# Peptides against a protein of PDB entry 4IGA: the designs that were tried, part 81

Target 1, 116 residues: chain A of PDB entry 4IGA
Amino acid sequence: KRVLIVDDAAFMRMMLKDIITKAGYEVAGEATNGREAVEKYKELKPDIVTMDITMPEMNGIDAIKEIMKIDPNAKIIVCSAMGQQAMVIEAIKAGAKDFIVKPFQPSRVVEALNKV

## One batch from the design tools (peptide; made by RFdiffusion4, then SolubleMPNN)

Design b1_p23_2_s2 (from b1_p23_2, 12 letters changed)
Fold by OpenDDE base, seed 3:
Structure b1_p23_2_s2 (fold): chain B 116 residues (1-116), chain A 23 residues (1-23)
Amino acid sequence: as target 1 above (116 residues)
Amino acid sequence: MEEKIKEVLEKVKEHLEELEKLK
């Protein structure tokens, strides 16, 4: 399966890329904001998306909503420093399948990838 | 959806508890 990595932080994209590849998944591509995420989703047609929330241009919640309009079967895993209950609920209501709070262990990401 | 929210919230709670143990 192919994963689109969405995060404004280059180091976080690198970390996720390492975890994803070591788990036997392929990286379809990267995006640095919600607008790029929507564009890359259309272009690359990934099987899974890892989605940051706090990004410039377009936040992760709005990106989830736009991707779900394109593909109601999209498999989106949120990875965010914002672990508040309200944010988790909002992300799941938008269409996310899981929510991982930063900082995280690699095993938590692998578990999410395997379950979506 | 409500069941899914509950499931994810529980995972988040467990993770936050583990982070607190590392402090």
Scores: peptide ipSAE 0.553, ipTM 0.889, DockQ to the pose 0.869
Fold by OpenDDE base, seed 2:
Structure b1_p23_2_s2 (fold): chain B 116 residues (1-116), chain A 23 residues (1-23)
Amino acid sequence: as target 1 above (116 residues)
Amino acid sequence: MEEKIKEVLEKVKEHLEELEKLK
């Protein structure tokens, strides 16, 4: 399965890329904001998206909504910081399938990837 | 939806408890 990684932080994208690839998934591509995430989703047609919530230009919740308009079957895992419970709830309402909390435990990322 | 919200809250709680054990 191919994963689109969406996070404004290059370090977070690198960390997720390492976890995802070690788990036997392919990285379809990367996006640095919600607008780029929507564009890359159309271009790459990934099987799974890891979506940061707090991004410039377009936040992760709005990106989820736009991706779900394109593909109602999209498999989106939201990545949230500690204390973002309300934002995670809004992401789930927008159509996200699961979530992971920062700082990431690699096992939790893999569990979410395997479950969606 | 309500069940998923409960799942979110429990998973966040579990993660916080795990992080506290690592401190």
Scores: peptide ipSAE 0.139, ipTM 0.671, DockQ to the pose 0.554
Fold by OpenDDE base, seed 1:
Structure b1_p23_2_s2 (fold): chain B 116 residues (1-116), chain A 23 residues (1-23)
Amino acid sequence: as target 1 above (116 residues)
Amino acid sequence: MEEKIKEVLEKVKEHLEELEKLK
């Protein structure tokens, strides 16, 4: 399966890329904000998206809503910081299938990827 | 820290189950 990684932090994208690749998944591409995420989803047609919530230009909630208009079957895993419980709930309501909390252990990312 | 993460996970699982029942 191919994964689109969406996060404004280059370090977080690098960490996710390492975990995803070591778990036997392919990285379809990367996006640095919600607008790029929507564009890359259309271009790459990934099997799974890892979506940060707090991004410049367009936040993760709005990106989820736009991706769900393109593909109602999209498999989006939200990446949230501690204390963002309300934003995670809104992401699930928008159509996200699962979530992981930062800082995350590699095993939790792999469990989420295998479940969706 | 791990306990708080587990609590958030359980609350969101409960919310997912509620949303699945509404479909």
Scores: peptide ipSAE 0.039, ipTM 0.563, DockQ to the pose 0.048
Fold by OpenDDE base, seed 4:
Structure b1_p23_2_s2 (fold): chain B 116 residues (1-116), chain A 23 residues (1-23)
Amino acid sequence: as target 1 above (116 residues)
Amino acid sequence: MEEKIKEVLEKVKEHLEELEKLK
């Protein structure tokens, strides 16, 4: 399966890329904001998206809503920081299938990828 | 929807507890 990684932080994208590839998934591509995530989803048609919530230009919740308009069956795992419980709930309401908490535990990322 | 929200809240709680043990 191919994964689109969405996060404004280059370090976070690198960490996710390492976890995802070691777990036997392919990285379809990367996006640095919610607008780029929507564009890359249309272009790459990934099987799974890892979506940061707090990004410039377009936040992860708005990106989820736009991706769900394109593909109602999209498999989106939202990435949240500590203390963002309300934002995680809003992301699930928008159509996200699961979530992971930062800092990433590799086993939790792999578990989420396998279950969506 | 309500059940999924409950699952999310419980999972967040578990992860927060795990992170506090590592600090």
Scores: peptide ipSAE 0.138, ipTM 0.669, DockQ to the pose 0.564

Design b1_p23_2_s3 (from b1_p23_2, 13 letters changed)
Fold by OpenDDE base, seed 1:
Structure b1_p23_2_s3 (fold): chain B 116 residues (1-116), chain A 23 residues (1-23)
Amino acid sequence: as target 1 above (116 residues)
Amino acid sequence: MEEEIKEAIEKVKRALEELKKLL
């Protein structure tokens, strides 16, 4: 399966790329904000998306909503430092399948990838 | 604390799944 990685932090994208690749998944591509995520989703048609929330130009919640309009079956895993209950509820209501709080262990990301 | 957050996320997911079945 192919994964689109969405995060404004280059270090986080690198970390997720290492985890995803070591788990036997392919990296379809990367995006640095929510607008780029929507564009890359249309272009690459990934099987799974990892989505940050706090990004410039367009946040992850709005990106989830736009991707779900394109593909109601999209498999989106949120990865965010903002683990507040309200944000988790908002992400799941927008269409996310899982929510991972930063900082995370690699095993938690692998579990989410295997479950969606 | 980390396990408590994971459990809270799972409870929210289950609650939303149950709500979805009622609609």
Scores: peptide ipSAE 0.021, ipTM 0.510, DockQ to the pose 0.087
Fold by OpenDDE base, seed 5:
Structure b1_p23_2_s3 (fold): chain B 116 residues (1-116), chain A 23 residues (1-23)
Amino acid sequence: as target 1 above (116 residues)
Amino acid sequence: MEEEIKEAIEKVKRALEELKKLL
């Protein structure tokens, strides 16, 4: 399966790319903000999205909502430092399948990828 | 905190699934 990685932090995208690849998934592409995420989703039609929340231009919650309008069956895993209960609820309401709090263990990302 | 978040996610997911059955 192909994964779109969305995070404004280059280091985080690199880390996720390593985890995703080692788990036997393909990286479809990368996005650095929610607007790019929506555009890349349309272009690449990935099987899974990893989504940060706090990003410039468009935040991850809005990106989830826009992607879900395009594809109601989108498989979005949130990966964010914003592990507050309110943010978790908003992400799930928007359509996210899972929420991973930063910092995370690689096994937690693999678990999420395998479950969606 | 992590376990509490996991439980919160599952509760919200279950609630949304139940709501979808009614709509």
Scores: peptide ipSAE 0.022, ipTM 0.515, DockQ to the pose 0.124
Fold by OpenDDE base, seed 4:
Formats: structure tokens, sequence, C-alpha cells
Structure b1_p23_2_s3 (fold): chain B 116 residues (1-116), chain A 23 residues (1-23)
């Protein structure tokens, strides 16, 4: 399965890329904000998306909503430092399949990838 | 905190699943 990685932090994208690749998944591509995420989703048609929340241009919640309009069956895993209950609820209501709080263990990402 | 968030996520998922069955 192919994964689109969305995060404004280059370090976080590198970390996720390493985890995803070691778990036997392919990296479809990367995006640095919510607008790029929507564009890359249309272009690459990934099987799974890892989505940050706090990004410039367009936040992850809005990106989830736009991707869900394109593909109601989209498999989006949120990966965010904003682990507040309100944000978790908002992300799940928007259509996210899982929410991973930063900092995380690699095993937690692999579990999410395998479950969605 | 991580376990609390995990539990909250599962509760929300279950609630949404039940809501979808009614629509």
Amino acid sequence: as target 1 above (116 residues)
Amino acid sequence: MEEEIKEAIEKVKRALEELKKLL
C-alpha cells in the first residue's frame, strides 16, 4: 500500500518515511500543508494518508474534509502534537480513521497503518 | 494521557458508527 505523508516539518516527514518504509509500505509522496495534501491526494491516489494538523496555508482538519469530499473512503491517520480531546473529536468527525499523538513510538504508527 | 486519548478516540469512533446506522 502507498502512503501520502503530510507534515510541515521536514524532520517529521523523514521520520514517518523511515517508519512507513521499514514497515513494508511505499511512500506515494509528501505534502507540507493542507492545500498540497489535497492536490497530492488527487494526483497520487494514495491508499493511506498521514496528516498533521497545525500547518500553514491549510490546516489538517480542513485538508481531511476536502479529501473526504474527493474520496469518502479515504484512509487518513492524524499525527499531531495537539492531543487535546476536542481536536481528536474534531479530526474523527472530519473523517480521520485514527489519531496519533506526538511524540509517538514507531510501533503506534505501524499499528495504525495495518488497521485502517 | 496516551491511554486516555486512545480511549477517547475509540468512544468517538463507536458513537459515529452508531450515528451512521441511524442515517
Scores: peptide ipSAE 0.022, ipTM 0.519, DockQ to the pose 0.166
Fold by OpenDDE base, seed 3:
Structure b1_p23_2_s3 (fold): chain B 116 residues (1-116), chain A 23 residues (1-23)
Amino acid sequence: as target 1 above (116 residues)
Amino acid sequence: MEEEIKEAIEKVKRALEELKKLL
């Protein structure tokens, strides 16, 4: 399965890429904001998306909504420092399948990838 | 803290799944 990694932080994208690859998944590509995420989703047609929330241009919640319009079966895992219940509810309402709070253990990402 | 947050997220997810079944 191919994963699109969406995060504005280069370090976080690198970390997720390492975890995803070591877990036996392929990295389809990367995006640095929600607008780029929507564009890359259309282009790459990934099997799974890891999605940050706090990003410039377009936030992760809006990106989830736009991706779900393109593909209602999209498998989006949120990965965010904002673990507040309200944000989790908003992400799930938008269509996210899981929510991972930063900082996280690599095993938590692998579990999410395997479950979606 | 990390485990506590994880448990809270799981509770919210389960509650939302149950709510969706009622709608």
Scores: peptide ipSAE 0.022, ipTM 0.518, DockQ to the pose 0.089

Design b1_p23_2_s4 (from b1_p23_2, 12 letters changed)
Fold by OpenDDE base, seed 3:
Structure b1_p23_2_s4 (fold): chain B 116 residues (1-116), chain A 23 residues (1-23)
Amino acid sequence: as target 1 above (116 residues)
Amino acid sequence: MEEKIKEMIEKVEKHLEELKKLL
């Protein structure tokens, strides 16, 4: 399966790319904000999206809503920081399938990828 | 990862899972 990685932090994208690749998934591409995530989803048609919540241009919740308009069956895993519980609930209401809390272990990312 | 951080994450994940069941 192909994964689109969405995070404004280059270090976080690199970490997720390493985890995803070592788990036997393909990285479809990367996005640095919610607007780019929507564009890349249309372009790449990934099987799974890892979605950061707080990003410039467009936040992860709005990106989820726009992706769900394109593909109601989209498999989005939201990646949240500590203290973002309310935003994770909003992301789930918007259509996210699962969540991961930062900082995460590689095994937790792989578990989420395998479940969606 | 420090054990303290792991415990905090587990508590947050458990809480979020409980909240998810209410949706």
Scores: peptide ipSAE 0.343, ipTM 0.817, DockQ to the pose 0.055
Fold by OpenDDE base, seed 5:
Structure b1_p23_2_s4 (fold): chain B 116 residues (1-116), chain A 23 residues (1-23)
Amino acid sequence: as target 1 above (116 residues)
Amino acid sequence: MEEKIKEMIEKVEKHLEELKKLL
């Protein structure tokens, strides 16, 4: 399965890329904001998306909503430092399949990838 | 510090899982 990694932080994208690759998944591509995520989703048609929330241009919640309009079957895993109940509810209501709070263990990401 | 972070993550994840069941 191919994973689109969406995070504004280059370090976080690198970390996720290492985890995803070591777990036997392919990295389809990367995006640095929610607008780029929507564009890359259309272009790459990934099987899974890892989605940050706090990004410039377009936040992750809006990116989830736009991706779900394109593909109602999209498999989006949120990876965010913002583990507040309201944000988690909003992400799930937008269509996210899972929510991972930063900082996370690699095993948690692998578990989420395997379950979606 | 690492073990404490791990325990905190586990508590948050448990809470998130419980929350997901209410949605």
Scores: peptide ipSAE 0.024, ipTM 0.543, DockQ to the pose 0.054
Fold by OpenDDE base, seed 2:
Structure b1_p23_2_s4 (fold): chain B 116 residues (1-116), chain A 23 residues (1-23)
Amino acid sequence: as target 1 above (116 residues)
Amino acid sequence: MEEKIKEMIEKVEKHLEELKKLL
């Protein structure tokens, strides 16, 4: 399966890329904000999306809503910082399938990838 | 990762999962 990684932090994208690749998934591409995430979703047609919430230009919740309009079957895993419980709830309401709390263990990312 | 941080994350994830079931 192919994964689109969405996070404004280059370090987080690099970390997720390492975890995803070591787990036997392919990285379809990367996006640095919610607008780019929507564009890359259309272009790459990934099987799974890892989605940060707090991004410039367009936040992850709005990106989830736009992706779900394009593909109601989209498999989106939210990656969110501790203390963002309300934002995670809104992301689930928007159509996210699972969530991962930052800082995360690699095994938790792999578990989420395998379950969606 | 400190064990305390791991335990805190697990508690938050559990709480969020419980909330997810109510949605």
Scores: peptide ipSAE 0.041, ipTM 0.583, DockQ to the pose 0.096
Fold by OpenDDE base, seed 1:
Structure b1_p23_2_s4 (fold): chain B 116 residues (1-116), chain A 23 residues (1-23)
Amino acid sequence: as target 1 above (116 residues)
Amino acid sequence: MEEKIKEMIEKVEKHLEELKKLL
């Protein structure tokens, strides 16, 4: 399966890329904000998306809503900071299938990828 | 310190999983 990684932090994208690749998944591509995420989803047609919530240009909630208009079957895993419980609830309401709390262990990312 | 952070994360994840089941 192919994964689109969405996060404004280059370090987080690098960490997720290492975990995803070592788990035997392919990285379809990367996006640095919610607008790029929507564009890359259309272009790459990934099997799974890892989605940060707090991003410039367009936040992860709005990106989820736009991706769900393109593909109602999209498999989006939200990556959220501690204390963002309300935003995780809104992401699930928007169509996210699972969530991961930052900071995370590699095993938790692999569990989420295998579940969706 | 790492074990305490892990336990806090697990509690937050459990709480969010419980909320997800109510949606």
Scores: peptide ipSAE 0.069, ipTM 0.611, DockQ to the pose 0.095

Design b1_p23_3_s1 (from b1_p23_3, 9 letters changed)
Fold by OpenDDE base, seed 3:
Structure b1_p23_3_s1 (fold): chain B 116 residues (1-116), chain A 23 residues (1-23)
Amino acid sequence: as target 1 above (116 residues)
Amino acid sequence: MEEIEKRYEEVKKLVEEVKEKLK
């Protein structure tokens, strides 16, 4: 399966890319903001999206909503920091299938990928 | 570490409850 990685931080994208590839998944591409995420989703048609909802310059919830309009069957895993419980719940309500927490635990990332 | 894990489990539980309500 192919994964679109969305995070404004290059280091976080790199970390996820390492975890995802070591788990046997393919990286479809990367996006650095929600607008780019929507465009990349349309372009790449990934099987899974990892979506940062802690991006300062953008609401990751909006990106989720837009992707769900494009593909109601989209498989989105939200990435949150500790203390972002409300945002995680809003992401699930918007259509996200699961969540992972920063700092990333590789086993939890892989479990989420396998589950969605 | 233990407190962080508890917070994670609380969110996980709440997420599952929300998912169930959305069905």
Scores: peptide ipSAE 0.488, ipTM 0.880, DockQ to the pose 0.503
Fold by OpenDDE base, seed 1:
Structure b1_p23_3_s1 (fold): chain B 116 residues (1-116), chain A 23 residues (1-23)
Amino acid sequence: as target 1 above (116 residues)
Amino acid sequence: MEEIEKRYEEVKKLVEEVKEKLK
C-alpha cells in the first residue's frame, strides 16, 4: 500500500518515511501543508494518508474535511502531539480513521497502518 | 514514560468511544 505523508516539518516526514518503508509500505509522496495535501491526494491517489494536525496554509482538520469530500473512503491517520486531544477527536469526527502521536513509536505507527 | 503511556491510553479510549458513536 502507498502512503501520502503530510507534515510541515521535514524531520517528521523523514522519520515517518523510515518507519513506513521499514514496515513494507511504499511512500506515494509528501506534502508540507493541508493545501498541498489535498492537491497531492488528487494527484497520487494514495491508499493511506498520515496527516499532521498543525500546519501552515491549511491545518490538518480542514485538509481531512476536503479529502473526505473528494473520497469518503479515504484512509487518514491523524498525527498529533501530546496535549492535542481535542484536535484528535475533531479529526476523527471529520473522518480520520485513527491517530498516532509524536514522538512516533514505530510499533504504534505500524499498527495504525495495518488497521486502516 | 509511564505518564506518557497513561495519556496515550486515555486518548485511545476516547477515540474508540467517538468511533463507536459514529457507527
Scores: peptide ipSAE 0.486, ipTM 0.879, DockQ to the pose 0.528
Fold by OpenDDE base, seed 4:
Structure b1_p23_3_s1 (fold): chain B 116 residues (1-116), chain A 23 residues (1-23)
Amino acid sequence: as target 1 above (116 residues)
Amino acid sequence: MEEIEKRYEEVKKLVEEVKEKLK
């Protein structure tokens, strides 16, 4: 399966890329903000999206909503920091299938990827 | 670390509850 990684932080994208590839998934591409995420989703048609909540240009929740308009069957895993519980719930209500928390635990990332 | 894990599990439970309600 192919994963689109969305995060404004290059280091976070690198970490996820390492975890995802070691788990046997393919990285479809990367996006650095919510607008780019929507564009890349249209272009790449990934099987799974990892979506950071807090990003410039467009936040992750708005990006989820836009992707769900494009593909109601999109498999989106929201990425959050500690203390963003309410935003995680909002992301799930917007259509995200699961969540992962920073700093990333590889086992939790893989579990989320396998569940969606 | 214990508090972080506890908070994670709380969010996990809430997410599962929300997912069930959305079905």
Scores: peptide ipSAE 0.483, ipTM 0.877, DockQ to the pose 0.508
Fold by OpenDDE base, seed 5:
Structure b1_p23_3_s1 (fold): chain B 116 residues (1-116), chain A 23 residues (1-23)
Amino acid sequence: as target 1 above (116 residues)
Amino acid sequence: MEEIEKRYEEVKKLVEEVKEKLK
């Protein structure tokens, strides 16, 4: 399966790329904000998306909503430092399949990838 | 380690609860 990595932080994208690759998944591409995520989803048609929430240009919640309009079967895993109940609820209601709180263990990401 | 694990479990439970409510 191919994964689109969405995060405004280069170090987070690098970390996720390492985890995803070592777990036997392919990295389809990267995006640095929500608008780019939507564009890359259309272009690359990934099987899975890892989605940050707090990003410039367009936040992750809005990106989830837009991707779900494109593909109602999209598999989106949120990875965010904002682990508040309200944010988790909002992300899942928007269409996310899972929510991982930063900082995370690599095993938690792998578990989410395998489950979606 | 325990604090992170506890947070993970809390979020996992919440995710499942929300998913059930959306059905």
Scores: peptide ipSAE 0.460, ipTM 0.857, DockQ to the pose 0.808

Design b1_p23_3_s2 (from b1_p23_3, 8 letters changed)
Fold by OpenDDE base, seed 4:
Structure b1_p23_3_s2 (fold): chain B 116 residues (1-116), chain A 23 residues (1-23)
Amino acid sequence: as target 1 above (116 residues)
Amino acid sequence: MKEIEERYKKVKELVEKVKKELE
Protein backbone atom coordinates (compact mmCIF):
# COMPACT_ATOMS: atom_id res chain seq x y z
CA LYS B 1 0.00 0.00 0.00
CA ARG B 2 1.05 3.57 -0.76
CA VAL B 3 1.21 6.24 1.95
CA LEU B 4 1.10 10.02 1.59
CA ILE B 5 3.04 11.63 4.44
CA VAL B 6 1.87 15.10 5.48
CA ASP B 7 3.89 17.14 7.98
CA ASP B 8 5.46 20.61 7.86
CA ALA B 9 8.57 19.32 9.64
CA ALA B 10 11.10 17.64 7.37
CA PHE B 11 12.49 15.63 10.28
CA MET B 12 9.05 14.22 11.12
CA ARG B 13 8.45 13.26 7.50
CA MET B 14 11.83 11.55 7.42
CA MET B 15 11.05 9.58 10.58
CA LEU B 16 7.68 8.44 9.25
CA LYS B 17 9.19 7.55 5.89
CA ASP B 18 11.72 5.32 7.62
CA ILE B 19 9.07 3.60 9.75
CA ILE B 20 6.65 3.19 6.85
CA THR B 21 9.21 1.77 4.42
CA LYS B 22 10.69 -0.61 6.99
CA ALA B 23 7.17 -1.90 7.62
CA GLY B 24 6.83 -2.81 3.93
CA TYR B 25 4.68 0.10 2.81
CA GLU B 26 5.50 2.40 -0.10
CA VAL B 27 5.72 6.16 0.27
CA ALA B 28 3.49 7.67 -2.42
CA GLY B 29 4.76 11.16 -1.70
CA GLU B 30 5.09 13.95 0.83
CA ALA B 31 3.24 17.18 1.60
CA THR B 32 4.32 20.05 3.82
CA ASN B 33 0.97 21.74 4.54
CA GLY B 34 -2.77 21.13 4.29
CA ARG B 35 -3.20 22.68 0.84
CA GLU B 36 -0.36 20.62 -0.57
CA ALA B 37 -1.86 17.55 1.11
CA VAL B 38 -5.13 18.04 -0.76
CA GLU B 39 -3.29 18.59 -4.04
CA LYS B 40 -1.06 15.55 -3.54
CA TYR B 41 -4.03 13.39 -2.61
CA LYS B 42 -5.73 14.29 -5.90
CA GLU B 43 -2.52 13.65 -7.83
CA LEU B 44 -1.27 10.48 -6.16
CA LYS B 45 -4.49 8.83 -4.92
CA PRO B 46 -2.65 7.16 -2.01
CA ASP B 47 -4.09 4.25 -0.08
CA ILE B 48 -3.31 5.88 3.28
CA VAL B 49 -2.55 9.41 4.50
CA THR B 50 -0.66 10.35 7.64
CA MET B 51 -1.84 13.87 8.47
CA ASP B 52 -0.20 16.25 10.92
CA ILE B 53 -2.78 18.34 12.79
CA THR B 54 -0.88 21.61 13.12
CA MET B 55 0.44 22.92 9.82
CA PRO B 56 0.80 26.26 8.05
CA GLU B 57 -1.48 27.36 5.17
CA MET B 58 -4.16 24.82 6.11
CA ASN B 59 -4.42 22.83 9.31
CA GLY B 60 -4.83 19.07 9.33
CA ILE B 61 -8.52 19.14 10.28
CA ASP B 62 -9.41 21.29 7.29
CA ALA B 63 -7.24 19.13 5.05
CA ILE B 64 -9.08 16.03 6.27
CA LYS B 65 -12.42 17.65 5.46
CA GLU B 66 -11.28 18.57 1.95
CA ILE B 67 -9.84 15.11 1.26
CA MET B 68 -13.06 13.49 2.48
CA LYS B 69 -14.97 15.59 -0.06
CA ILE B 70 -12.69 14.21 -2.77
CA ASP B 71 -12.76 10.64 -1.47
CA PRO B 72 -15.23 9.68 1.25
CA ASN B 73 -13.36 6.39 1.58
CA ALA B 74 -10.00 8.03 2.30
CA LYS B 75 -7.92 6.33 4.99
CA ILE B 76 -6.43 9.12 7.09
CA ILE B 77 -4.33 8.65 10.21
CA VAL B 78 -3.97 11.91 12.12
CA CYS B 79 -0.64 12.75 13.76
CA SER B 80 -0.74 14.71 17.00
CA ALA B 81 1.35 15.84 19.91
CA MET B 82 0.53 14.82 23.44
CA GLY B 83 -2.03 17.25 24.82
CA GLN B 84 -4.04 17.52 21.59
CA GLN B 85 -6.81 15.11 22.62
CA ALA B 86 -9.60 17.48 21.60
CA MET B 87 -8.06 17.99 18.16
CA VAL B 88 -7.68 14.24 17.69
CA ILE B 89 -11.37 13.78 18.45
CA GLU B 90 -12.22 16.59 16.05
CA ALA B 91 -10.11 14.87 13.37
CA ILE B 92 -11.96 11.59 13.92
CA LYS B 93 -15.29 13.39 13.63
CA ALA B 94 -14.03 14.96 10.39
CA GLY B 95 -13.35 11.50 8.96
CA ALA B 96 -9.92 10.37 10.17
CA LYS B 97 -9.78 6.64 10.87
CA ASP B 98 -7.11 6.59 13.56
CA PHE B 99 -4.37 8.59 15.27
CA ILE B 100 -0.71 8.37 16.16
CA VAL B 101 1.23 10.54 18.58
CA LYS B 102 4.60 12.27 18.48
CA PRO B 103 7.25 11.22 19.23
CA PHE B 104 6.41 8.29 17.00
CA GLN B 105 6.62 4.76 18.29
CA PRO B 106 7.20 2.49 15.28
CA SER B 107 4.91 -0.25 16.60
CA ARG B 108 2.02 2.20 17.03
CA VAL B 109 2.54 3.63 13.55
CA VAL B 110 2.56 0.16 12.00
CA GLU B 111 -0.50 -0.89 13.99
CA ALA B 112 -2.42 2.15 12.73
CA LEU B 113 -1.34 1.51 9.13
CA ASN B 114 -2.47 -2.11 9.36
CA LYS B 115 -5.86 -1.29 10.88
CA VAL B 116 -7.17 1.33 8.45
CA MET A 1 6.34 8.16 31.06
CA LYS A 2 3.63 6.25 32.94
CA GLU A 3 1.43 9.32 32.87
CA ILE A 4 1.98 9.74 29.12
CA GLU A 5 1.03 6.13 28.48
CA GLU A 6 -2.13 6.45 30.56
CA ARG A 7 -3.10 9.58 28.65
CA TYR A 8 -2.52 7.75 25.38
CA LYS A 9 -4.74 4.87 26.48
CA LYS A 10 -7.52 7.26 27.45
CA VAL A 11 -7.37 8.99 24.07
CA LYS A 12 -7.39 5.62 22.32
CA GLU A 13 -10.47 4.55 24.25
CA LEU A 14 -12.23 7.81 23.50
CA VAL A 15 -11.36 7.56 19.80
CA GLU A 16 -12.83 4.06 19.65
CA LYS A 17 -15.99 5.30 21.33
CA VAL A 18 -16.34 8.19 18.89
CA LYS A 19 -15.71 5.91 15.91
CA LYS A 20 -18.50 3.59 17.03
CA GLU A 21 -20.86 6.52 17.49
CA LEU A 22 -20.14 7.67 13.92
CA GLU A 23 -21.01 4.28 12.40
Scores: peptide ipSAE 0.469, ipTM 0.872, DockQ to the pose 0.501
Fold by OpenDDE base, seed 1:
Structure b1_p23_3_s2 (fold): chain B 116 residues (1-116), chain A 23 residues (1-23)
Amino acid sequence: as target 1 above (116 residues)
Amino acid sequence: MKEIEERYKKVKELVEKVKKELE
């Protein structure tokens, strides 16, 4: 399966790419903000999206909503920091299937990927 | 570590509850 990685931080994208690749998944591409995420989703038609909701000056929930309009069957895993429980719940209500937390634990990332 | 794991578990349980409510 192919994964679109969305995060404004290059380091975070790199870390996820390593975990995802080692787990036997393919990286479809990367996006650095919500607008790019929507565009890349249309272009790449990934099987799974990892969506950062910790991005500064951007509403990750809006990106989720827009992707869900494009594909109501989209498989979105939100990436959050500890303490962002409300944002995680809002993301789930917007259509996200699961969540993972930063700093990433590879086993939890893989578990989320396998379940969606 | 234990505190972080407990917090994670609580969020996971809440997410599962919300997902169930959305079904």
Scores: peptide ipSAE 0.471, ipTM 0.874, DockQ to the pose 0.521
Fold by OpenDDE base, seed 2:
Structure b1_p23_3_s2 (fold): chain B 116 residues (1-116), chain A 23 residues (1-23)
Amino acid sequence: as target 1 above (116 residues)
Amino acid sequence: MKEIEERYKKVKELVEKVKKELE
């Protein structure tokens, strides 16, 4: 399965890419913001999206909503920081299937990927 | 570490509850 990784931080994308690849998944591509995420989703048609919602200047929820309009069956896993419980719940209500928390625990990332 | 795990567990339980409510 192919994963689109969305995060504004290059370091976070790199870390997640390593975890995803070691777990036997392919990386379809990367996006650095919500607009790019929507564009890349259309272009790459990934099986799974990891979507950062930690970005203060950009609401990752909006990107989720736009992707869900394109593909109601999209498999989106949100990435959040500790303390963002409300945003995680909002993301689930917007159509996200699961969540993972920063700092990433590889076992939890893999579990989320396997379940969606 | 224990506090972080408890917090994660609570969020996970709440997410599952919300998902069921959306079905």
Scores: peptide ipSAE 0.476, ipTM 0.875, DockQ to the pose 0.522
Fold by OpenDDE base, seed 3:
Structure b1_p23_3_s2 (fold): chain B 116 residues (1-116), chain A 23 residues (1-23)
Amino acid sequence: as target 1 above (116 residues)
Amino acid sequence: MKEIEERYKKVKELVEKVKKELE
């Protein structure tokens, strides 16, 4: 399966890319903001999206909503900090399938990828 | 450490509850 990685931080994208590829998944592409995420989703038609919802410059919830308009069957895993319970719940209500927390635990990332 | 793990567990449980309610 192919994964679109969305995060404004290059280091975080790199970490996820490493985890995802070592787990046997393919990286479809990367996006650095919500608008780019929506465009990349349309372009790449990934199987899974990892979506950072802690991005300061953009509300990841909006990106989720837009992707769900494009594909109601989209498989989105949100990435959050430990203190972002409300944002995680909002993301789930918007259509996200699961969540992972930073700092990433590779086993939890892989479990989420396998489950969605 | 334990408190962080407990927080994660609480969020996970709440997420599952919300997902179930959305079905």
Scores: peptide ipSAE 0.480, ipTM 0.876, DockQ to the pose 0.494

